# Peptides against a protein of PDB entry 7RZF, part 322

Target 1, 358 residues: chain A of PDB entry 7RZF
Amino acid sequence: PFQEEHLKQLYKIVPIKDIRNLYVTFPIPDLQKYYKSNPGHYLGHLIGHEGPGSLLSELKSKGWVNTLVGGQKEGARGFMFFIINVDLTEEGLLHVEDIILHMFQYIQKLRAEGPQEWVFQECKDLNAVAFRFKDKERPRGYTSKIAGILHYYPLEEVLTAEYLLEEFRPDLIEMVLDKLRPENVRVAIVSKSFEGKTDRTEEWYGTQYKQEAIPDEVIKKWQNADLNGKFKLPTKNEFIPTNFEILPLEKEATPYPALIKDTAMSKLWFKQDDKFFLPKACLNFEFFSPFAYVDPLHCNMAYLYLELLKDSLNEYAYAAELAGLSYDLQNTIYGMYLSVKGYNDKQPILLKKIIEKM
Target 2, 358 residues: chain A of PDB entry 7RZF as posed
Amino acid sequence: PFQEEHLKQLYKIVPIKDIRNLYVTFPIPDLQKYYKSNPGHYLGHLIGHEGPGSLLSELKSKGWVNTLVGGQKEGARGFMFFIINVDLTEEGLLHVEDIILHMFQYIQKLRAEGPQEWVFQELKDLNAVAFRFKDKERPRGYTSKIAGILHYYPLEEVLTAEYLLEEFRPDLIEMVLDKLRPENVRVAIVSKSFEGKTDRTEEWYGTQYKQEAIPDEVIKKWQNADLNGKFKLPTKNEFIPTNFEILPLEKEATPYPALIKDTAMSKLWFKQDDKFFLPKANLNFEFFSPFAYVDPLHSNMAYLYLELLKDSLNEYAYAAELAGLSYDLQNTIYGMYLSVKGYNDKQPILLKKIIEKM

## One batch from the design tools (peptide; made by RFdiffusion4, then SolubleMPNN)

Design b2_p28_8_s4 (from b2_p28_8, 15 letters changed)
Fold by OpenDDE base, seed 4:
Order: sequence, then C-alpha cells, then structure tokens
Structure b2_p28_8_s4 (fold): chain B 358 residues (1-358), chain A 28 residues (1-28)
Amino acid sequence: as target 1 above (358 residues)
Amino acid sequence: FDERFVGEILEESEREVDRREELLKASL
C-alpha cells in the first residue's frame, strides 16, 4: 500500500527517445473483483474523451497536449493505479501544473454530474462491438486505445474482463473518483529536457530521474479546482452499431462492382461482400463539379469549402471513430470525394450528418 | 517502489511510442 510519503511526488524522467509525456497517477483499490462493472473503464472513457467539452479538447485548444489517455492499470498486489497520460507539446511541458489543474477541474465536473448509466451503456455496447470483432480485425487505433486504458488481467481473464461490462455500479465509480484527488497524486514527466538535471538512476534500466515533493501550494491549487464551464459530458454516441445482421449473398452476386444505377446525374456501383462476411460497408462518393478546378480561385474555394466542412464535422469525428465508423473528405480535380466506412448499421446517420453540413 | 514506478512509466512510454510507430507503419 502507498504510504503518505509516496504521494504528492513529482518524477522527472529522462527518456532515451524524444518523447514528452505526462503521467498523472492515482493509487486506487484493487478493482479486479469488479471487472463486470469496470469503473476505471467508465472513468477512462470520459477522461480520455476527445469530443467537445472534453479534457483533451481544452488542452489541445491551448496547444499543450496532443493526445490523452485515461484508465486503470494494474499495480502491485492489492492496489491499482488510475492514470491520465498525455502527450505534451513543447509548450505543454512548460504548463504541466495548469494541465493538471484542468485534469482536476474535469474530475470535479465528473463528481458534480455523477455517474451516468447511459455512459456505462455506451461503454458496454462499444466493448461488445470490440469483443465481437477483435479476432477478425487487425488491431486498429481503437483497439490500441482500449488496450491502453484497460487493466492487464491475467491471460485467463483478459479475454472476458476487458470487454464484458454487465453491471452499472455508480458506487464504485464514485469510489474511484474519490481517489482521484491532489493529495493522492503521483506525477511523472518524461522529457529529454531533464537530461543533466537528474540526481537518481533507476537500477533496472539505468533510467535517470529526479524525484521531488510537489509543493503544498500546488497541491492546494489543485484541491481548489473549480468547475470550468468549458468542460461538459459528451453527448450520446449515435453511431454505436446495434444491428450486426449479415445479409445473405445474392445468387447473382458479381465478384466485381456492378452498375446498378445509371442516370445523367448519377452512377452507382455495388459489390456485395463475398469474402469477409462482416456487417460493414464502404460508401464512396465522387462528386463532380465543372467549377472545381477551372481556375486557381475555384480550386482555393473548393479547398476552403472542404476544410470548413471538415471543421463542421469535428463534433462527430471522435464519436464515429469510437463506434468503428470513419469518414474521409478529399478534394479531387473533378470536385470532391467522400468516403464513409465501417459498421453499416449507423452509416446512414453519419452520412446524413455529413450531407446536412454540406 | 519509486524506482519501479519510474521503470514502469518509462517502459510504458516507450511501448506507446513503438505502438504508435507500428500503427503508422500499418496504415501506410
């Protein structure tokens, strides 16, 4: 168990690689017995959220952080860690105290809102999707992100413990949130900027580091973290698939795309999946405009239009990605290309949102 | 305890970089 002397510590670590990472860690009770509720995953999902009003969104807006991961990790026997890990910019490395203040403001927002059953249900549904398709898909960025926030269960429990959410336990969520306090923090900053400024060497890897107590004034600053009005809970993820029905292969299914619609204004090619048998589709749209590439002005307007369109869709990008949907928008010499890929069930919803922003 | 923590943090940091590089390579 962590003694008080192990809390409120700052570690400045020299990496071999050119990396800038901040680890904000909290000792928490062993939650292994609660794998069915996985309160650490619930909190990791919210703290690691990338949508509007998220912690990452605010930290990115300040230019301090590139990426954020939150989740629980196994510790030594009888305890775990909750970790918030961020990739720091050069500027962010100068603002670590303020980054951590924002973390505590977000945690305070989570306390104020309380546990949300709908968020748990989304986590459950997302994990069910990930579990169902994990063996058929190469680990994509989503799987890697999940793996980074999940406990290292023993091999026997890994397969079930990571993905099976069954029980909403608001009491356990609140219990973990109560451990996410400044008085319980251990901070590690990984940066080459600490080279020649360390006084200790770790025995196992020869890692150079410095350990410092976090000043009581800084702890108090974090303890007094107020509600930041920029932080909001995410909206419901409309893109989470629920229907995984695979349509039977048509008797006349062609091995190549067949032209199923031919009009003066549109051509449509279709190919049924005859190989993977996944509840997925790829929708590809090529839009043709005689004005897209007529002159440099029109080219720049078409580019600007697409950038504005992308920006207008940013609110959906992360939610779509979590749900195993992706979209791509590109300028072409003839106009614009749109691709929507992933689980077919909610593709019409994403497509509709894209078209409504066009 | 502190040394172990430092080692674990560094190892995690390096693994995360390697994983990102692998994902980037796999996306190309």
Scores: peptide ipSAE 0.055, ipTM 0.672, DockQ to the pose 0.265
Fold by OpenDDE base, seed 5:
Structure b2_p28_8_s4 (fold): chain B 358 residues (1-358), chain A 28 residues (1-28)
Amino acid sequence: as target 1 above (358 residues)
Amino acid sequence: FDERFVGEILEESEREVDRREELLKASL
């Protein structure tokens, strides 16, 4: 059991690899019995969100963090952890206290907005898509996994329990959110910069570390985290597929792409899927410009244009990825290449967003 | 308890680096 003496601790850990990571860890109750509502997944989805107004977006804008993951992790008997993990920049390593302040500001924003049923519904829909189109696991790994989870779930639910959200439980979301407080924090910083500054060695791996109590003044600073007006809940994910209809194979379906449109300005090739029978499509566009590779200036301008275009599309990239959509933009010697891949239902929406930014 | 926590955190950090390196190599 976590005693008060184990809380408000800072661990400085020396890695073998050149890595800079921050772990902000909160002891929480065992949530296993609440798998149908999965309040830890709801909070992990919001805290780990990468869209505009997210925690990661703000920390990236400051140059402090590269990546962020939020979620629940299994602990010992009778408790779990909620963990916020970030990949730190060199600058971010100097601003750990302020990074954690921003985490508590975002958590305070979640308290102020309260639980959102529409966010739960999106998590439910995303998990349903992930389950329905899950790749075939290797039988040995799958059997071992099932055998492990049989201790936690009814036999009838064991195949679906990890993916099925059934119950919106705002009370449980609030209960977990109430555990995400500065007085309940354990912080670990992983960096080679602590080499030669440690006073302890872990017995199992020989890991060098230092343990310190977090000063009460720092805890109070985090407790007094205000609402940062830069933090916003995500907008609804417009890319989540809802139609999974597979069109019947056309009688004249060719084994190769057929030219279905030929004009002075465009050629279109089409091939129907005759192998996978998935509600997915690949859209590939080659744009030709006589200026793309005419000289070094035009080549650099074409490169700069695509970098700016990618930056302008970054607001959609994460939402599209969550929904099983991807896009790619590349310079070619003839112009540019665009690909849009994934579930076909919302591809027109993503394509429209790309074209509107071009 | 503290030593176990340190060991688990480091192991997770090192595994995440390996995963990123593999993803970077697969994208090339």
Scores: peptide ipSAE 0.059, ipTM 0.705, DockQ to the pose 0.264
Fold by OpenDDE base, seed 3:
Structure b2_p28_8_s4 (fold): chain B 358 residues (1-358), chain A 28 residues (1-28)
Amino acid sequence: as target 1 above (358 residues)
Amino acid sequence: FDERFVGEILEESEREVDRREELLKASL
């Protein structure tokens, strides 16, 4: 068990690579027995969310953070960690205390809103999709993984236990949230800027680091984290597929794309999947404009248009990605290219949103 | 315990960078 001496510590670590990372870690109870509810996954989903009103969205808007990951990690026997990891900008490295304040403001928002069953249901549905359509793992890696997890799960559940959520447990979510407090924090900052400022060397890799106690005034500042009105729970993910029906192969199915529509303004080719038999589609659109590459001004306008279009779609990109949908937008010498890929069920919703922003 | 924590953090940080670079290369 972590003793009080191991809490409220700051580690400044010198990397070999040019990386800037912040790790905010909390000792939590062993949650392995609660795999059916997985409260750490629920919290990781919300804390790691990238949508509007998320922790990452606010930290990106300040130019402090590029990426954020939240989740549970295995520790030692009888405990786990909850970790919030961020990739820091050069500016963010100067604002670590304020970044952590925003983390505690977001955690306080989660406490104020309480556990949401609809968020649990989305996590359940996403995990069920991921399980159902899981790619074939290498047999040796898979067998070793299964052998490892057989210590934690019944034999009948060992294949499903990592993916299938069954029980909404708001009490366990609140219990984990109660461990995500400033008095229980361990902070690590990884940056080359600490070179020559360290006083310890790690025995295994020779990693240079400095350990410091976090000042009580800083802990108090984080304990008094107010509700930040910029933080909001995510909206419901409209892109989660629910229909996985595979249409039968048409009798006239060709091994190559067939021209199914030819008009003065559009040509449409179609090929049915004859190999994979997945509830997925790939939609490719090439748009032609005689103005796209006429001169340097038009080229720059076409580029700027696509960058603005991509920016205007960022609000949907993460939710679509979580649901196994992706889009790509590229400039071409003839105009633009759009691709929409993934589960076919919600592709019309994503495509409609793209077209409405165009 | 602190040294192991430092080593695990650094190893994870370096692996995550490598994974992101591989994903970026695979998306191109």
Scores: peptide ipSAE 0.054, ipTM 0.697, DockQ to the pose 0.272
Fold by OpenDDE base, seed 2:
Structure b2_p28_8_s4 (fold): chain B 358 residues (1-358), chain A 28 residues (1-28)
Amino acid sequence: as target 1 above (358 residues)
Amino acid sequence: FDERFVGEILEESEREVDRREELLKASL
């Protein structure tokens, strides 16, 4: 559906709000029929990854990008888009060409590594967890959504189709990845800095924009994107839950936390869930130190220690979040507070990582 | 086609900002 005249275009768009966004878009085939393998989700998971060696990690390290999202979006009949969207810093707005070069370097890394079945399995497991523990949607919104997707999926699969990953299709991953090329790109930059520099107005909303062809030299620069040694595939997510067993309620279960351990150095309270019956737990730790708030120096040292600890844990934060785990670390007037929440199965792993960094 | 693309991109950008502002307000 896209002719060559619609490709290799740059759009400079003036927003109403003070925003700086970059959209790098690629026309791709309609992938709806491949929902069981969902190759666009696989690529979106990797391109949008936030861990060490990710595209976002490198772009953040340069101070150019705050956030990154990658994924497929619906188009018109017979095609979709793959979109990489980033929130730009002021500095990043000056380096759009280099940001896009890094995108193509990461895409080239994905080509060099090839499709990974273990990554597909993680996506499958994450989607299965999301489906199994999906919150109750508002009936009206849910019925409208289901009615919309009935056109795309068999009736028996409509409830699961958006979450189902059943088939590893490396051929389809490669097919989509082959569409993510500089010759197929449409770039949009959204910034107030284009005010008074536009020559077109969109008919429906009055949006001011400028359209330009991307220079052939820039396209060629992106086509010659080499492997950047800073880009790596993510490590396996060790926090993905696999055990969802709910323990039976004890006969003597108290409505309040019971003191189950009392020692000179520790007290432990426990409350079994008697309401939600989810394979989730909340672990809360309060650490007491007589030195934490004795003077301003010790207070600042305790603060600095906690900030350094948080920074040292940042490598796990995204993987934990994806797996439905979270942690919180706070300074208190008595010392520090640690909370670990989410699926109980892998909480000991996250807790161990935290303790090893302390 | 180009005008539609511009409109869709802007609308998406503005919606994402609104969502972030709402989340920030809900966290305060």
Scores: peptide ipSAE 0.055, ipTM 0.696, DockQ to the pose 0.257

## One batch from the design tools (peptide; made by RFdiffusion4, then SolubleMPNN)

Design b2_p29_1_s1 (from b2_p29_1, 13 letters changed)
Fold by OpenDDE base, seed 2:
Structure b2_p29_1_s1 (fold): chain B 358 residues (1-358), chain A 29 residues (1-29)
Amino acid sequence: as target 1 above (358 residues)
Amino acid sequence: PITYYEASISGPTESDKPFNPLDVIGNTA
């Protein structure tokens, strides 16, 4: 168990690769026995969220962070870590203290709102979808994985334990949140900018690093993290599929796309899936305009329009991705291309939102 | 992608585990 001397530490690490990373690590109890509620997954989902009002959204808006990952990691036997990992910009490397302040402000927001059963339900539903439609793994790798996890889960649950959430445990969520405090923090900054500024070498890999105590004034600053009004819980994900019905193959189903609508303004081709039998669809739209590429001005206007459209859709992109939906928007020499792919159930909702922004 | 650090219960495969900064943080305990 980490003693007080092992907490509130800063590690400056020199990487071999040109990377800039921040690891904010919290010692937590072993949560393995709580796999049915998985409070670490709940917190990782919220802390790692990429939507409006998220931690990442604010840190990206400041130009400090590119990506963020939150979650639990195994430690020594009977001990785990909760880790918030960010990819730092060059500017973000100068603002590590303020980045961590924002992390604690977001954590404080999670404490203030308390555990949300609807968020747990979304995690449960997403994991159930992921389990149900999991791709076939290579048998050797899969068998080795299953053999490894048999030490952690009952034999009857070994296939489902990593995916299927069963129990909402707000008490365990609060327990983990109580460990996510400045007095319990270990910080690692990974950057080549520490080259020649280190005093220690790691025994196994020869990694150069420096260890220093985080100043008490900085710890107090993080302890006094207030509620930042920019941080909000995500909205409910409307794109999570609930209907997985596979429609029967039509008697006249063609092996090729059939023209099912022909008008002066539109042509529609349709092909039913005759191979995969998944509750998924691909919608592809090609929009034609004689003006899209007529001259450099119109070409640039069409480009600018599409970039503005993409920007206006960013609020839905992450929620759609989590739900197994994707869209693509491209300029063409003839106009514009739109693709919507993924689970068919909520594709009309995403398509409607795209059209409303157009 | 919320890459949960899934506890890859992958046992220590002897493969060249890329430097994990957390191992430095962990082994100093």
Scores: peptide ipSAE 0.010, ipTM 0.483, DockQ to the pose 0.025
Fold by OpenDDE base, seed 3:
Parts: sequence; structure tokens; C-alpha cells
Structure b2_p29_1_s1 (fold): chain B 358 residues (1-358), chain A 29 residues (1-29)
Amino acid sequence: as target 1 above (358 residues)
Amino acid sequence: PITYYEASISGPTESDKPFNPLDVIGNTA
């Protein structure tokens, strides 16, 4: 367990690979017994959110961060960690103090809003979907995993315990959130820029690092993190599937796509799933335009159009992905390709949003 | 958020070794 002397520490670490990472780590109580409410997952969902008003969206807008992961990690017996990990840009490496300030501003926003039951319900629904439609794992790996988690969960719950949320516990969310404070922080910065500036070597991997105390003035700046008006809770995820009905196989189901609509402006091919029997669909659209690649100007305009379209869809991409929906947009020699994949229930919503942005 | 449920395949090494930030880095490599 980390004592007070191990808190408010900065580690500068030299990687073997050319990577730039920031790890902001908080010691938290062991939450294993609270798996039915999973308050660490709730906080990880919000802190790691990628939608508008999220921590990541703001840090990306600054050009400081590429990716962000937030969540709980198991420690030794009797304690866990909450970790916020970001992939740093070269510019972000210069702004680590400000990045961490933004983290505490977002955490302060979560304190100000308090625990939201609707967010818990979304986490519950997402996890239930993930459990119900979980892919088959390799038996050996799965058995080893299950054998490991049998130490933590009742036998009757061992398959569901990691997924199925049962209890909204705002008290536990607040308890974990109260541990996410500057006085309880450990920071690790990973960059080759620290080469030749380290004074310690790790025993197992020979990794070079330097340990420094975080200055009290920096801790105080983070403690005084005000509400940043750019941070907002996410909107409700409209893409979470609720209907999982599988239609019976049609008597005339063909092993190949059948032409079901032929018009002057469109052809529609359909193939029913005769193999997997999942409430999923793949929608593939090829748009044809005689202008798409007629000359270099039109080719570049078609490219720019798709890049702008992708950018305009970023607000939905993450929420769709969380809900098991994906889309792809590509230029073709003849025009444009669109693919929408995932649970069929909310595909019309995503497709409509894509078409409205077009 | 990719909740990496790192199933710590690390058996309980009874090592009172303080959490090495490097262990976090090694698993992301």
C-alpha cells in the first residue's frame, strides 16, 4: 500500500519504444466486493468518455492528447488504483501540469453534478448487451480467467459478475470520487525525452527513471481546480439497443445476396443471416457519381468531402461504438462507400444521422 | 473506455513490492 510519502510523486520514465504517455494514478479502496454496483466502472465510463464536453474532447482540442483511458485497476490485496492514462502529443508533453489540471476540473464537474442514475443505467444496459452477445473466447484462456475470478465471486455469479450491474450506489461513487484528489495522486510520464536525465534503474526490466516530489504549489493549483465550462456530462446514448429479436429464416432465403429492389436510381441486395443468428446487420451502400473522379479537382473535393463528413460525425462515433455500432466511409473510383454495422435495432438512427450530415 | 479487465495472470506474488508504475507501462507495450 502507498503511504503518504509515496503520494504526490512524479516519475519520469524512459521507454524502450518511442511512446509518450501520462499515467495519473490514485490509490482507492478495494472495490471488488462492490462488483454489483461497480462504482469504478461508472467513473471510468465518464472520465474515459470521448463525446462532446468530455475530458478527452477538450484535451484533443488543445492538441495535447491523442487517446484517453480511465478506469480501475487491481492492485495487491486490499487496495486498487484508479488510473487515467493518456497518449501525449509532443506538445502535450510540455503541458502535463495543465493536462492534469483539466483532469481535476473534470473530476470537479463530476462532483458538482453528483452521481447520475441514468448513467448507471446506460452502463448496466451496455454491459448486459456485452454479456449477452459476448464472443466465444479460446477455451483455455477463458477457463484460466474463470478459475482466477472464482476467488472473488460466488460460483453462481462468476460468469455474470464482471458484466451485470444490479445496484445503483451513489454513496460508493462519491466515495471513489473523493479519492480522486491531488493529495492522493501519483504521476508517471513516459518519454524518450528523459533519456540521460534519470538517476534510477528498475530492477526487472532495467527501465531508467527519475522520481521527484510534485511541488506543493502544483498540488495547490490542482486542488483549486475550478469548474471548466467546457466540461459537460455526456448526453444519453441513443444507440443502445433494446430490441434483440431475431427474425425467422425466410423459406426462400438464398445462400447469396438476392436483388430485392431494382430501380433507375438504386439496387438493393439482401441476404439474411443463416449462420450466426445474431440481432446484427451489415448495411453497405455504394454511391455512384460521374463527377467523383472525373478530374483532379473533383477527386480532391470528394476526398475533402469525406474527411469533413467524418469529422462532422465524430460526435456520434463514440456513442455508436459503445453501443456496438460502427460505420465506415471510403472514397471509391466511382463515388463513395458507406458501411454501417452492428446491432440492427439502432442502425436506422445512426444511418439517419449520417445521411443528415451528408 | 476500454475497461482493460487485465485479469492479472500474475499469481499472488506475495511481494510487498510497491506498485511499480513500470508494470502499468509494460502491459501496454
Scores: peptide ipSAE 0.008, ipTM 0.451, DockQ to the pose 0.023
Fold by OpenDDE base, seed 1:
Structure b2_p29_1_s1 (fold): chain B 358 residues (1-358), chain A 29 residues (1-29)
Amino acid sequence: as target 1 above (358 residues)
Amino acid sequence: PITYYEASISGPTESDKPFNPLDVIGNTA
């Protein structure tokens, strides 16, 4: 376990690859026994959220961060870590203190709002979907994984323990959130910009690094993190599937798409799934415009239109992805292509949102 | 795919090695 002397430390690390990463790490208790509530997953879901009012949304808006991951990681026996990892821009590398301030502001927002049962329910539902429709793993790898986790879970639960949430435990969420404090922080910055500025070498990998104490003034700045009004809890994810009914195969089902609608303005081809029997669909739309590629001006206008449309849909992209939905929009020489894929239940909702923005 | 860091229960590597704070980063370095 990290002693107090190991807290409030900054590590400047030289990578082999040209990468810029920030790791903000908090020692936390071992949460393995709480797998039924998984408070670390709840916090990781919120801290790692990419929607409007999220930590990542704010850090992206400033041009400091490209990606963010939040979650628990196993440590040695009897303790774990909660880690917030971000991919830094060149500008973000200059603003690490302010990035971490925003992390603590978001954490403070989570404290102020308290544990939300609806967020837990969404995590539960998402994990249940992931479990139910999990792709077949390679048998050898899967068996080895199961054998490894048999030490942690009852035999009856070993297949489900990693996925199925059963208990909303606000007390455990608060307990973990109470460990996410500046006095309990370990910061690592990974950048080639530290080359020639390090004084230590890691024994196992030869990684060059410098260790510094984080100044008390900086710790105090983070301790005094106020509520930033830009941070909001996510809205409910309307794309989470609830209906998994698989329609029976039609007697006249063809191995190829059949033309089921033919009009002057539209053709519709349909193929029922005869192979996978999943509650999933692929909707593909090709929009034709005689003006899309008439001249360079129209071509550029069609391109600009699509980029603006994509930008206007960004608010739904993350929520859709979490729910196992995706969309794609592309320019074609004839107009525009739209694809919507994933669980069929909420595809009409996503499609409606796309069409309303068009 | 939002790789949730699924807690890859990397089973306790019985490495009696004192947890190097850099090991938290080492899987990404």
Scores: peptide ipSAE 0.010, ipTM 0.491, DockQ to the pose 0.025
Fold by OpenDDE base, seed 5:
Structure b2_p29_1_s1 (fold): chain B 358 residues (1-358), chain A 29 residues (1-29)
Amino acid sequence: as target 1 above (358 residues)
Amino acid sequence: PITYYEASISGPTESDKPFNPLDVIGNTA
């Protein structure tokens, strides 16, 4: 287990690939026995959230970060890590201290709001959906995975333990959140910009790195992280499916899409799923406009319109994707293409949001 | 256990074992 001397450390690491990453790591207790509540997953969900008022949304707005991942990771026996990982922009590499300050501001927001049972319920529901509709894995890989996790879970729970949340444990959420403090931090910055500036080599992979103590003034700055009014908890995910009913095959189901509506303004083709029997649908819309490709100005305007539309829909994209919904918007030579895919139950909600922004 | 990093959905696909800085951090403990 890391002693105090191993905390508040900064590692500057030279990667093989041209990547810029920041890892903010917190040693935490072993949470394996709490798999039914999975407090690390709750915190990962919130810290890794991409919606409005999220940590990532703010860091993206600053131009410092492209992507963010939060969550627990196994360590050696008897301890785990909570890690916040971000993909850094070139500008973000210059603002690492401020990025970490924003992380602690978000963590402070989570402390101020306290554990939310509705967030736990969303995690539970999402994981239940993921479990129920899990894709078939290759038997060999799956059996090897199951054999590995048999050491951690009761035999009767081994298939469900990684997915099915059962218990809301606010005490454990608070316990983990209490470990996410500047005094408990280990920071790693991964960048080629550290080439020739390292003094150590890792024994196993030959990775070049430098280890430095984080200055007490910086630790104190992070300890004094205030509430940033830009940070908010996510809103309830309206896209989480609840109805998984599969309609029976029609007696006259065609192997090809059938024209079910033909009007002066629209044609509609339908094909029932006769192969997968999943509560999923693919909605594809082709919009035709005689103006879409008439001249370079109209082409550029159509392009700009779609980029603005995509930007305006970004607030829903993450929540939809978490719920197993996706959309795609493309320019065509004839106009616009829209695709909505995923669980059919909440597709009308997503489609309505898209139409309202159009 | 596959510790679900709640990867932002845009996170690196599982295929490339990303450089795990924890290997450096963990082996120095």
Scores: peptide ipSAE 0.009, ipTM 0.502, DockQ to the pose 0.030

